# Peptides against a protein of PDB entry 2AUS, part 134

Target 1, 323 residues: chain A of PDB entry 2AUS
Amino acid sequence: ADIKREVIVKDDKAETNPKWGFPPDKRPIELHIQYGVINLDKPPGPTSHEVVAWIKRILNLEKAGHGGTLDPKVSGVLPVALERATRVVQALLPAGKEYVALMHLHGDVPEDKIRAVMKEFEGEIIQRPPLRSAVKRRLRTRKVYYIEILEIDGRDVLFRVGVEAGTYIRSLIHHIGLALGVGAHMAELRRTRSGPFKEDETLVTLHDLVDYYHFWKEDGIEEYIRKAIQPMEKAVEHLPKIWIKDSAVAAVAHGANLTVPGIVKLNAGIKKGDLVAIMTLKDELVALGKAMMSTQEMIERSKGIAVDVEKVFMPRDWYPKLW

## One batch from the design tools (peptide; made by RFdiffusion4, then SolubleMPNN)

Design b2_p18_8_s1 (from b2_p18_8, 12 letters changed)
Fold by OpenDDE base, seed 2:
Structure b2_p18_8_s1 (fold): chain B 323 residues (1-323), chain A 18 residues (1-18)
Amino acid sequence: as target 1 above (323 residues)
Amino acid sequence: SKMEKYRKESEKILESLR
């Protein structure tokens, strides 16, 4: 999510009509909720599915979905996409994640040895999915991006870890314990990041949502519930983006593939097969799709299918049909 | 229409931020 992507401008004269669409920061509260994502602080105890069901009850929603399961005992960052935004969670499932974990060692180990062995687990690791996982129990490689030891107190090791999606921290701790020769288990786990969602001022509890919804419905105060819900565009910040002409927006919103003439600007480093976000010039999410060309091909070519549109989010009537 | 309601409310939000 922290990778700054260069923006290449293909059409420097392209303008946008201010009367068309609904920019992420200018949506009426009802529309903001329909296209919203909550950065939820999931409590320990409930399943991620129970928490989503509670949010639907609290906010009177028909649909919601979460950006990647947390086990019942695991707390922290759970992105919950609402209503029309529900399917944006597909962009968050493959996103990198960060955790703070408490590892308990089953024997005494010198601190220098703990630090040395944990450093060896940065990089590619081999894991088997746990029995409770819906994923096929085959051995797979996963990336550990970093391990930062925060505190060592005797047999208790508090550490921060950045990992590829679908890395099992419980399995990592088990293997660290084996490498230390004494064994270990995961005592506590909190997720501190899921792609663009982190512990910041946007993190809210279930209790906050109850109070903020009450202030809106009973007192007419929308400010709190507005701040508690992020625009769906937040859920695609980590993806490579393609910005399109106003004249191309309605076609893509109808499910047409994006062609090269519709591109105004794009991120560098798009590869064929990448998941990309198609944006308006007002940074509104139109659709998610599969890149059919690289960034270089999208610059050099005058025609062809740039993006195979897989998932439309924008309503068909936000921009006029100009074809 | 529901869309016309949203357009009018969006215009008010845009005016309040100028």
Scores: peptide ipSAE 0.022, ipTM 0.586, DockQ to the pose 0.023
Fold by OpenDDE base, seed 5:
Structure b2_p18_8_s1 (fold): chain B 323 residues (1-323), chain A 18 residues (1-18)
Amino acid sequence: as target 1 above (323 residues)
Amino acid sequence: SKMEKYRKESEKILESLR
């Protein structure tokens, strides 16, 4: 998620009409909710699906979806995309995750050995999905980006871990325990990050949402519920982006593929087949799609399909038809 | 638990960011 992406400008003279669209920070409260994502602090106990159902009930919503399942006993960062933004979870599912885990060792191990062995688990690891996962139980590689030991106290090891999506921390701890020769289990787990969503001022509880919705509906105070909901564009911050001309926005919003002439600027390092976010010059999410060209091909070519548009988010009427 | 200490520290950080 923290990959700094260079921005390559293809058309430095491209301007945007300030009257068109609804920039993320300028949406009326009802529209903000319709295109919102909550950075929820999931409590321990309920399933991620139960929590999504409660959010729909609290906020009087028809649709919502989460950016990656947390087990019932696991707390922390659960992005919940609302209403028209529900499909933005497609961008969050493959995003990297961070956890804080408490590992309990089944024997005494010197601290130096704990530190040395845990460092060896940075990088590519082989995992088997747990029995309870909907995923086929095939061996697969997963990347551990980093392991940071926070505290060691006897047999208890508190650590932060950054991982590729679908890495099982319980399985990681089991293998660390085997490598230490004493065995280990996961005592506690909290997710501290899901792509662009982390433990920050945007993190809210279910109780916060109840109170903030009440303040809006009963007292007319929008500030709290507005702050509790992030714009859907937050959920695509970690994706490579392509910014398009105002004249291309309505066509893409109608489900047309993005062609090369519509591109104003783009991130470096886009490969064919990558999931990309198509943005307006006001940083509004138009659509998600599959790159049909590399960044280099999108720069060098004058024509052709740059992005196969898979999911449109922007309403068709926010920008005029200019074709 | 150590996790409870971490949660309390995280809560304090979140409170300081509000």
Scores: peptide ipSAE 0.021, ipTM 0.504, DockQ to the pose 0.035
Fold by OpenDDE base, seed 4:
Structure b2_p18_8_s1 (fold): chain B 323 residues (1-323), chain A 18 residues (1-18)
Amino acid sequence: as target 1 above (323 residues)
Amino acid sequence: SKMEKYRKESEKILESLR
């Protein structure tokens, strides 16, 4: 998520009309909510689906979806995409995750050995999905990006871990316990990051949402509810982006594939088959799609389909047809 | 511990939602 992507400019003369679209910072409150994502602090106890249902009730919403299930007992960062933004969660499913975990060891182990063995679990690990997972139970590799030991208190090890999407922390802790020779289990787990969403000033509780909604509806104070909801564009910050001409926006908003002539600028390192965000020059999300070319091919070619458009978010009327 | 802090904060949130 923290990888800065280089931006390659193809057309340095491309301008955008300030009267077209609704930039993420300039949406009316109702429109902001319709294209919003909440960085929710999920409490322990409820399922992620129950929490989404509560948000829908609190905010009087028809649709919402979450950016990756947290188990009932797991707290922390749960992105909840609202209304027209609901399907932006597909961008968050493949995103890296961070957790803080409490591991309980089933025997005494010297601290130096704990530190050494846990360091060996950075990098590629082999995992089997747990029995209760919706994922097919096949052995697979997963990346552990980092392990940071925060505290060791006898048999209790508090650590931060950054992982590839679909890494099971419970399974990681089990394997660490086996490697230590004493066994271990996961005592507590909190998710501290889901792609671009982290524990920061944007993290809100269900209680905050109740209060902020009341302040808006009863007192006419929009400020709190506006701050509590992030624009859907936040949910794609970690994706490679392609920025398009104003003249291409309406076509893509109608479901047309993005062709190479429509590209103004793009991130480096796009590969064929990557999920990419198609953006306006005002950083508005038009659509998600599959890259049909690499970044290099999109630079070198004068024509062809650059992106197969899978999901449109932008309304058809925000930009005029210019063809 | 940092985890115990998060647990206590989460418990308070749950109590406020009852």
Scores: peptide ipSAE 0.019, ipTM 0.496, DockQ to the pose 0.064
Fold by OpenDDE base, seed 1:
Structure b2_p18_8_s1 (fold): chain B 323 residues (1-323), chain A 18 residues (1-18)
Amino acid sequence: as target 1 above (323 residues)
Amino acid sequence: SKMEKYRKESEKILESLR
């Protein structure tokens, strides 16, 4: 999520009409909610689906979806995309995750040995998906980006771990316990990051949402509910971006593929097959799609399909139809 | 521990929703 991507400008003279679209900072509260994502602190107990159903009831919404399942007993960062933004969760599913875990060892191990062995689990690991996973139970590799030991208290090891999407922390802890020779289990787990969503000032509880909705509906105070909901553009911050001309926006909003002439600027390092966010010059999310060219090909070519548009978010009428 | 703090905060939220 913290990858700074270089921006390559193709057309430095491209301007945007300030009368077209609705930039994230200029959305009326109702429109902000329609294109919103909540950084929810999921409590332990309920399923991620139950929590989404509660948010829909609290905020009087027709649709919502979550940015990757947390088990009932797992707390922490659960992005919940609202209404017209519901499908933006597809950008969060492949995103890296961070957790804080409490591992309980089944025997005594010197702290130096604990630290040494846990460091060996940074990098590529082999995992088997659990029975409850919708993923076929085949062995697969996953990346552990980092392990940070926070505290060791006898047999209890508190650690932070950054992992590739779909890494099973329970399985990681089991393998660490085997490598230590004493065995181990996961006592507690909290998710502290899901892509661009982390434990920060944007993290809200279900209780906060009840209160903030009440303040808006009964007291006319929109400030709290506005701050509790992030623009859908937050959910794509970790993706490579392509910014397009105003004249290309309506076509993409109608589901047309992005062609090379529509590109104003783009991130470096896009590969064919990457998930990319198509943005306006006002940083509005138009669509998600699959890159059909590399960044280099999008720079060098004068024509062709740059992005196969998979999911449109922007309404068709925010920008004029110029084709 | 940091985990115990999060657990207690989360339990209070669940109790308030019941």
Scores: peptide ipSAE 0.016, ipTM 0.528, DockQ to the pose 0.070

Design b2_p18_8_s2 (from b2_p18_8, 11 letters changed)
Fold by OpenDDE base, seed 4:
Structure b2_p18_8_s2 (fold): chain B 323 residues (1-323), chain A 18 residues (1-18)
Amino acid sequence: as target 1 above (323 residues)
Amino acid sequence: SKEEEYKKKSEEILESLK
């Protein structure tokens, strides 16, 4: 998520009308909620689905979805997309994750050996999905981006780990234990990051949401509930972006594919087949789509379909039809 | 098979740590 993508400007003269759309920081509270994502601190105990159901009850919502399952016993960062933003979770499912894990070793191992072996698990690992996973039990490669040992206390190893989406930390710990020759199990697990969502000032509990909703509904104080809900655009910060002309926004909002003439600026390193976010010049999310061209092709070509639009988020009326 | 490759890589890692 922290990879700053270069922005290539294709049309430096493109302006945006300030009267059109609703920038993420300028939405009325009701509209902000309709296009919101909560950075929830999921408690241990409930399923991710139960927690989503509770949020819907607390906030009086019809629809919500989560950005990637946490097991019942696992706490921490669970992005919950609300109402019209519900489908933005598809951008978060493939996003990298970070965890803090407590590994318990089944025997005594010198600290130097623990450190050395755990370092060898950085990079490409092969995993078998757990038996209880709805995913076909095929061997699959996953990336471990980093392992940071926080503390070693005898047989207890506290560590931070950054991983590719769908890496099983329980399986990683099992394999580390095998490599150490003594065996190991996962004692505790907390998710500290899911793509752009992390442990920061935006992290809120279910209790916070109850209180903040009450302050809004009973006391008329919207400040707390406004801060507790992130704009849906937060959920796409880690994706490559394409910014489009005001004249192209209404067409894309109606489900038309993005053509090359509509592009104002774009991130470097887009490949054909990548999931991309189509943005206005005010950083409003219009749609998610599949890149039909590379960044280079989108720069060099004068015409053609740049993005196959898969999911529209923006209402059709925020921007006028300019054709 | 990918299972044999994993087993082999796990064995290679285990052997390199002996």
Scores: peptide ipSAE 0.000, ipTM 0.258, DockQ to the pose 0.009
Fold by OpenDDE base, seed 3:
Structure b2_p18_8_s2 (fold): chain B 323 residues (1-323), chain A 18 residues (1-18)
Amino acid sequence: as target 1 above (323 residues)
Amino acid sequence: SKEEEYKKKSEEILESLK
């Protein structure tokens, strides 16, 4: 998520009309909620689906979706996309994750050996999905980006781990325990990050959401509920972006594919087949799509389909039709 | 207006919670 992407400008003269669209920071509260994502602190106990159902009841919403399942016993960062933003979860599913885990060892191991062996699990690991997973139980590689040991207390090892999406921490701990020669199990797990969403001032509980909704509906105080909901654009911060002309926005909002002439600027390093966010010059999310060209091809070519538009978020009437 | 449509939806939403 933290990879700084270079921005390549294709049209340095492109301007945007300030009267068109609704920038993420200037949405009325109702519109902000309709295009919102909650950085929820999921409590231990309920399923991610139950928690999403509760949020819909608390905030009186028809639709919501989560940015990647947490097990019932797992707490922490669960992005919940609301209403019109519900489909933005597709951007969060492939995003890297961070966890804090408590590993319990089944025997005594010297601290130096624990540290040395856990360091060897940084990089590519082989995993088999658990039986309860909807994913076929085939061996697959996953990347462990980092392991940071926080505390070692006898047989209890508290550690932070950054991982590729769909890495099973329970399986990682099992393999670490095998490598240590004593065995191990996962005692506790908390997710501390899901792509651009982390433990910060935007993290809110279900109780916070109840209180903040009441402050808005009963007392007319919008500030708390506004801060508790992030704009949907937050959920795509980690994706490569393509910024388009005002004249191209309405066409893309109608589900037309993005053509090369519509591009104003774009991130470096886009490959064919990448998931990309199509943005306005006001950093509004128009759509998600699949790149049909590399960044280099989008710069060099004068025509052709740059992005196959898969999911439109922007309403059709935010920008005028200029065709 | 879009504001009136969202206000109306917000009211319909509030009424459905009673």
Scores: peptide ipSAE 0.011, ipTM 0.391, DockQ to the pose 0.042
Fold by OpenDDE base, seed 2:
Structure b2_p18_8_s2 (fold): chain B 323 residues (1-323), chain A 18 residues (1-18)
Amino acid sequence: as target 1 above (323 residues)
Amino acid sequence: SKEEEYKKKSEEILESLK
């Protein structure tokens, strides 16, 4: 998620009208909630689905969705997209994850051997989905981006791990235990990151949400609930972006595909088939779509479909029709 | 104010979404 993508400017003279749209930081509280994502600290115990149902009750919402299941016993970062933003979770499903895990070894192993063997699990690993997963139990490769050992206390190993989406930490720990020759199990697991969402000042509990909603509804204080909800644009920070002209916004908001003339600036390294975020010049999310061209093709070509628009988020009336 | 303009436009949008 922290990869700074280069921004290539295609039209350096493109301006935006300050009267059009609703920039993420300027939405009234009701509209902010309608286009919001909560960085929830999921407690251990409930399912991710139960927690989403509780948020809907607490905030009096019709719709919400989560950015990737945490098991009941697993705590930590669960992005919950609200109302009109609910479908933005599709951008978070393929995003990398970070965890802090406590591994318990079933025998004594020298610390140097623990460190050496765990380092060998960085890179590509073969995993089988657990029996409880709705995913077909086919062997699959997954990437372990990094393993950072935080503490070793006898048979207890606390470590941070960055992984590709759908990597099973329980299975990783089982394989590490086999490689150490003594066996191991996962004692504790916390998710510390889900794409752009991490443990920071935006992380909130269910109790915080109850209190902040009451402060707004009973006392008229909106500041707390406003800070507890991130704009939906946060959920696409890790995606490659294409920024479009004001004249193209209404067409895309009506479900039209993005054509090359509508592009003002774009990230480097877009490939055909990539999921991309279509943004206004005010960094408002218009839509998600599939790139039909590379970055290079979008620069070199004067015409053609740049993005196949799959999901619109922006209302049709935020920008005028200029066609 | 720009904030009142946003409030009014937000109400119009919320009504159009009902």
Scores: peptide ipSAE 0.015, ipTM 0.431, DockQ to the pose 0.028
Fold by OpenDDE base, seed 5:
Structure b2_p18_8_s2 (fold): chain B 323 residues (1-323), chain A 18 residues (1-18)
Amino acid sequence: as target 1 above (323 residues)
Amino acid sequence: SKEEEYKKKSEEILESLK
C-alpha cells in the first residue's frame, strides 16, 4: 500500500491562486462532510451495507459507499465515502489490505514447522473464491505481501497478513492447515488496513459518530465530527498522482480529458492504463482517470491526451474557466 | 462468547440509533 513514488516536476514556475478551490484542510464543515471519508471501525455482527445505511441515518446523508466489503463477523477498518465523495471507493476497492487473523490448527505442530510453512505462503498463492462470493468460482492468483506471526499458543496462531485485494484469508488459512498436515480454520479476523486507511487516531466507531454528530447539531461543536471525517483526498493517497495548472482545473472539472500542457508535476512509474488521481497544486482531488500515456511520455510530449477522465469529484465552480 | 459480545454491541448500536 505504501508505494513511495518519486515526483517529477515538469513546470517549476507554476503557481496556484490561494483564492481558488477548497483545500482538504480548509473546507467548511458541511462541505467537508460532502467530500468526506470515514475510517470506520466496523463492529462484528452487521453487514458492511447495514453499517453504511446506519452512517447515512446518523449523519443525515443521501449517499454513501464503502471501500471493500467485510463479512458480518469481521471487524475493523471499513472506509466509508460520503455524498459527493462516494465514487472515491473506486480507488479503495483494488487497494491492498492488512488483517490480523487467529488460525486454529486441528492438530499439534512444532512451532518451527508452523513458522517455516507460513513463510512459504508469502508471494503468489492460488485461491478459489468461497461459495458466498458473487465472483465466478474460478481459480485465481493473489499476492500475499507479507505474513508476520505475532503469537503461537499451542494450536492457536495469531498473525498479521498483508494481501492483494480480494484475497480470502479463510482460504489462505485452510491451505496453510493442509500444508501443515493437520488442517486449520479461521477463528477470528480483523481488518487493520484498507489502502491508506489503518488503525490510527482517525479510526472511529458508530457510537463516536452518533456522539460527534449530536455535539455538532445540539452544542454547535464541530471539532469532533470534523476529526471523525477524513477529506476524500485521503482515499487516493495510494494512487499515482498528476498535479495540474489552475488553468486546467475547470476544464477537467467539466469532464474534459487532461492534456499534456496542463501537467505541472507527476509521479514516476505511471503506465498506460493505470488509475491516476488528478490533483490541483493545493492537493485537491479534481478527478480520477485512466492514464493514456506513461510518465515518460507525459514528460517528453508537448501535446496529446494524458488522462482519460472517468470520475469528476471537484465542483465546476471552484476554479474559473481560463480557456 | 465473543460472538455474544459482538451481538450485544451491535444491539446497543441499533438501540442508540432509535
Scores: peptide ipSAE 0.014, ipTM 0.445, DockQ to the pose 0.077

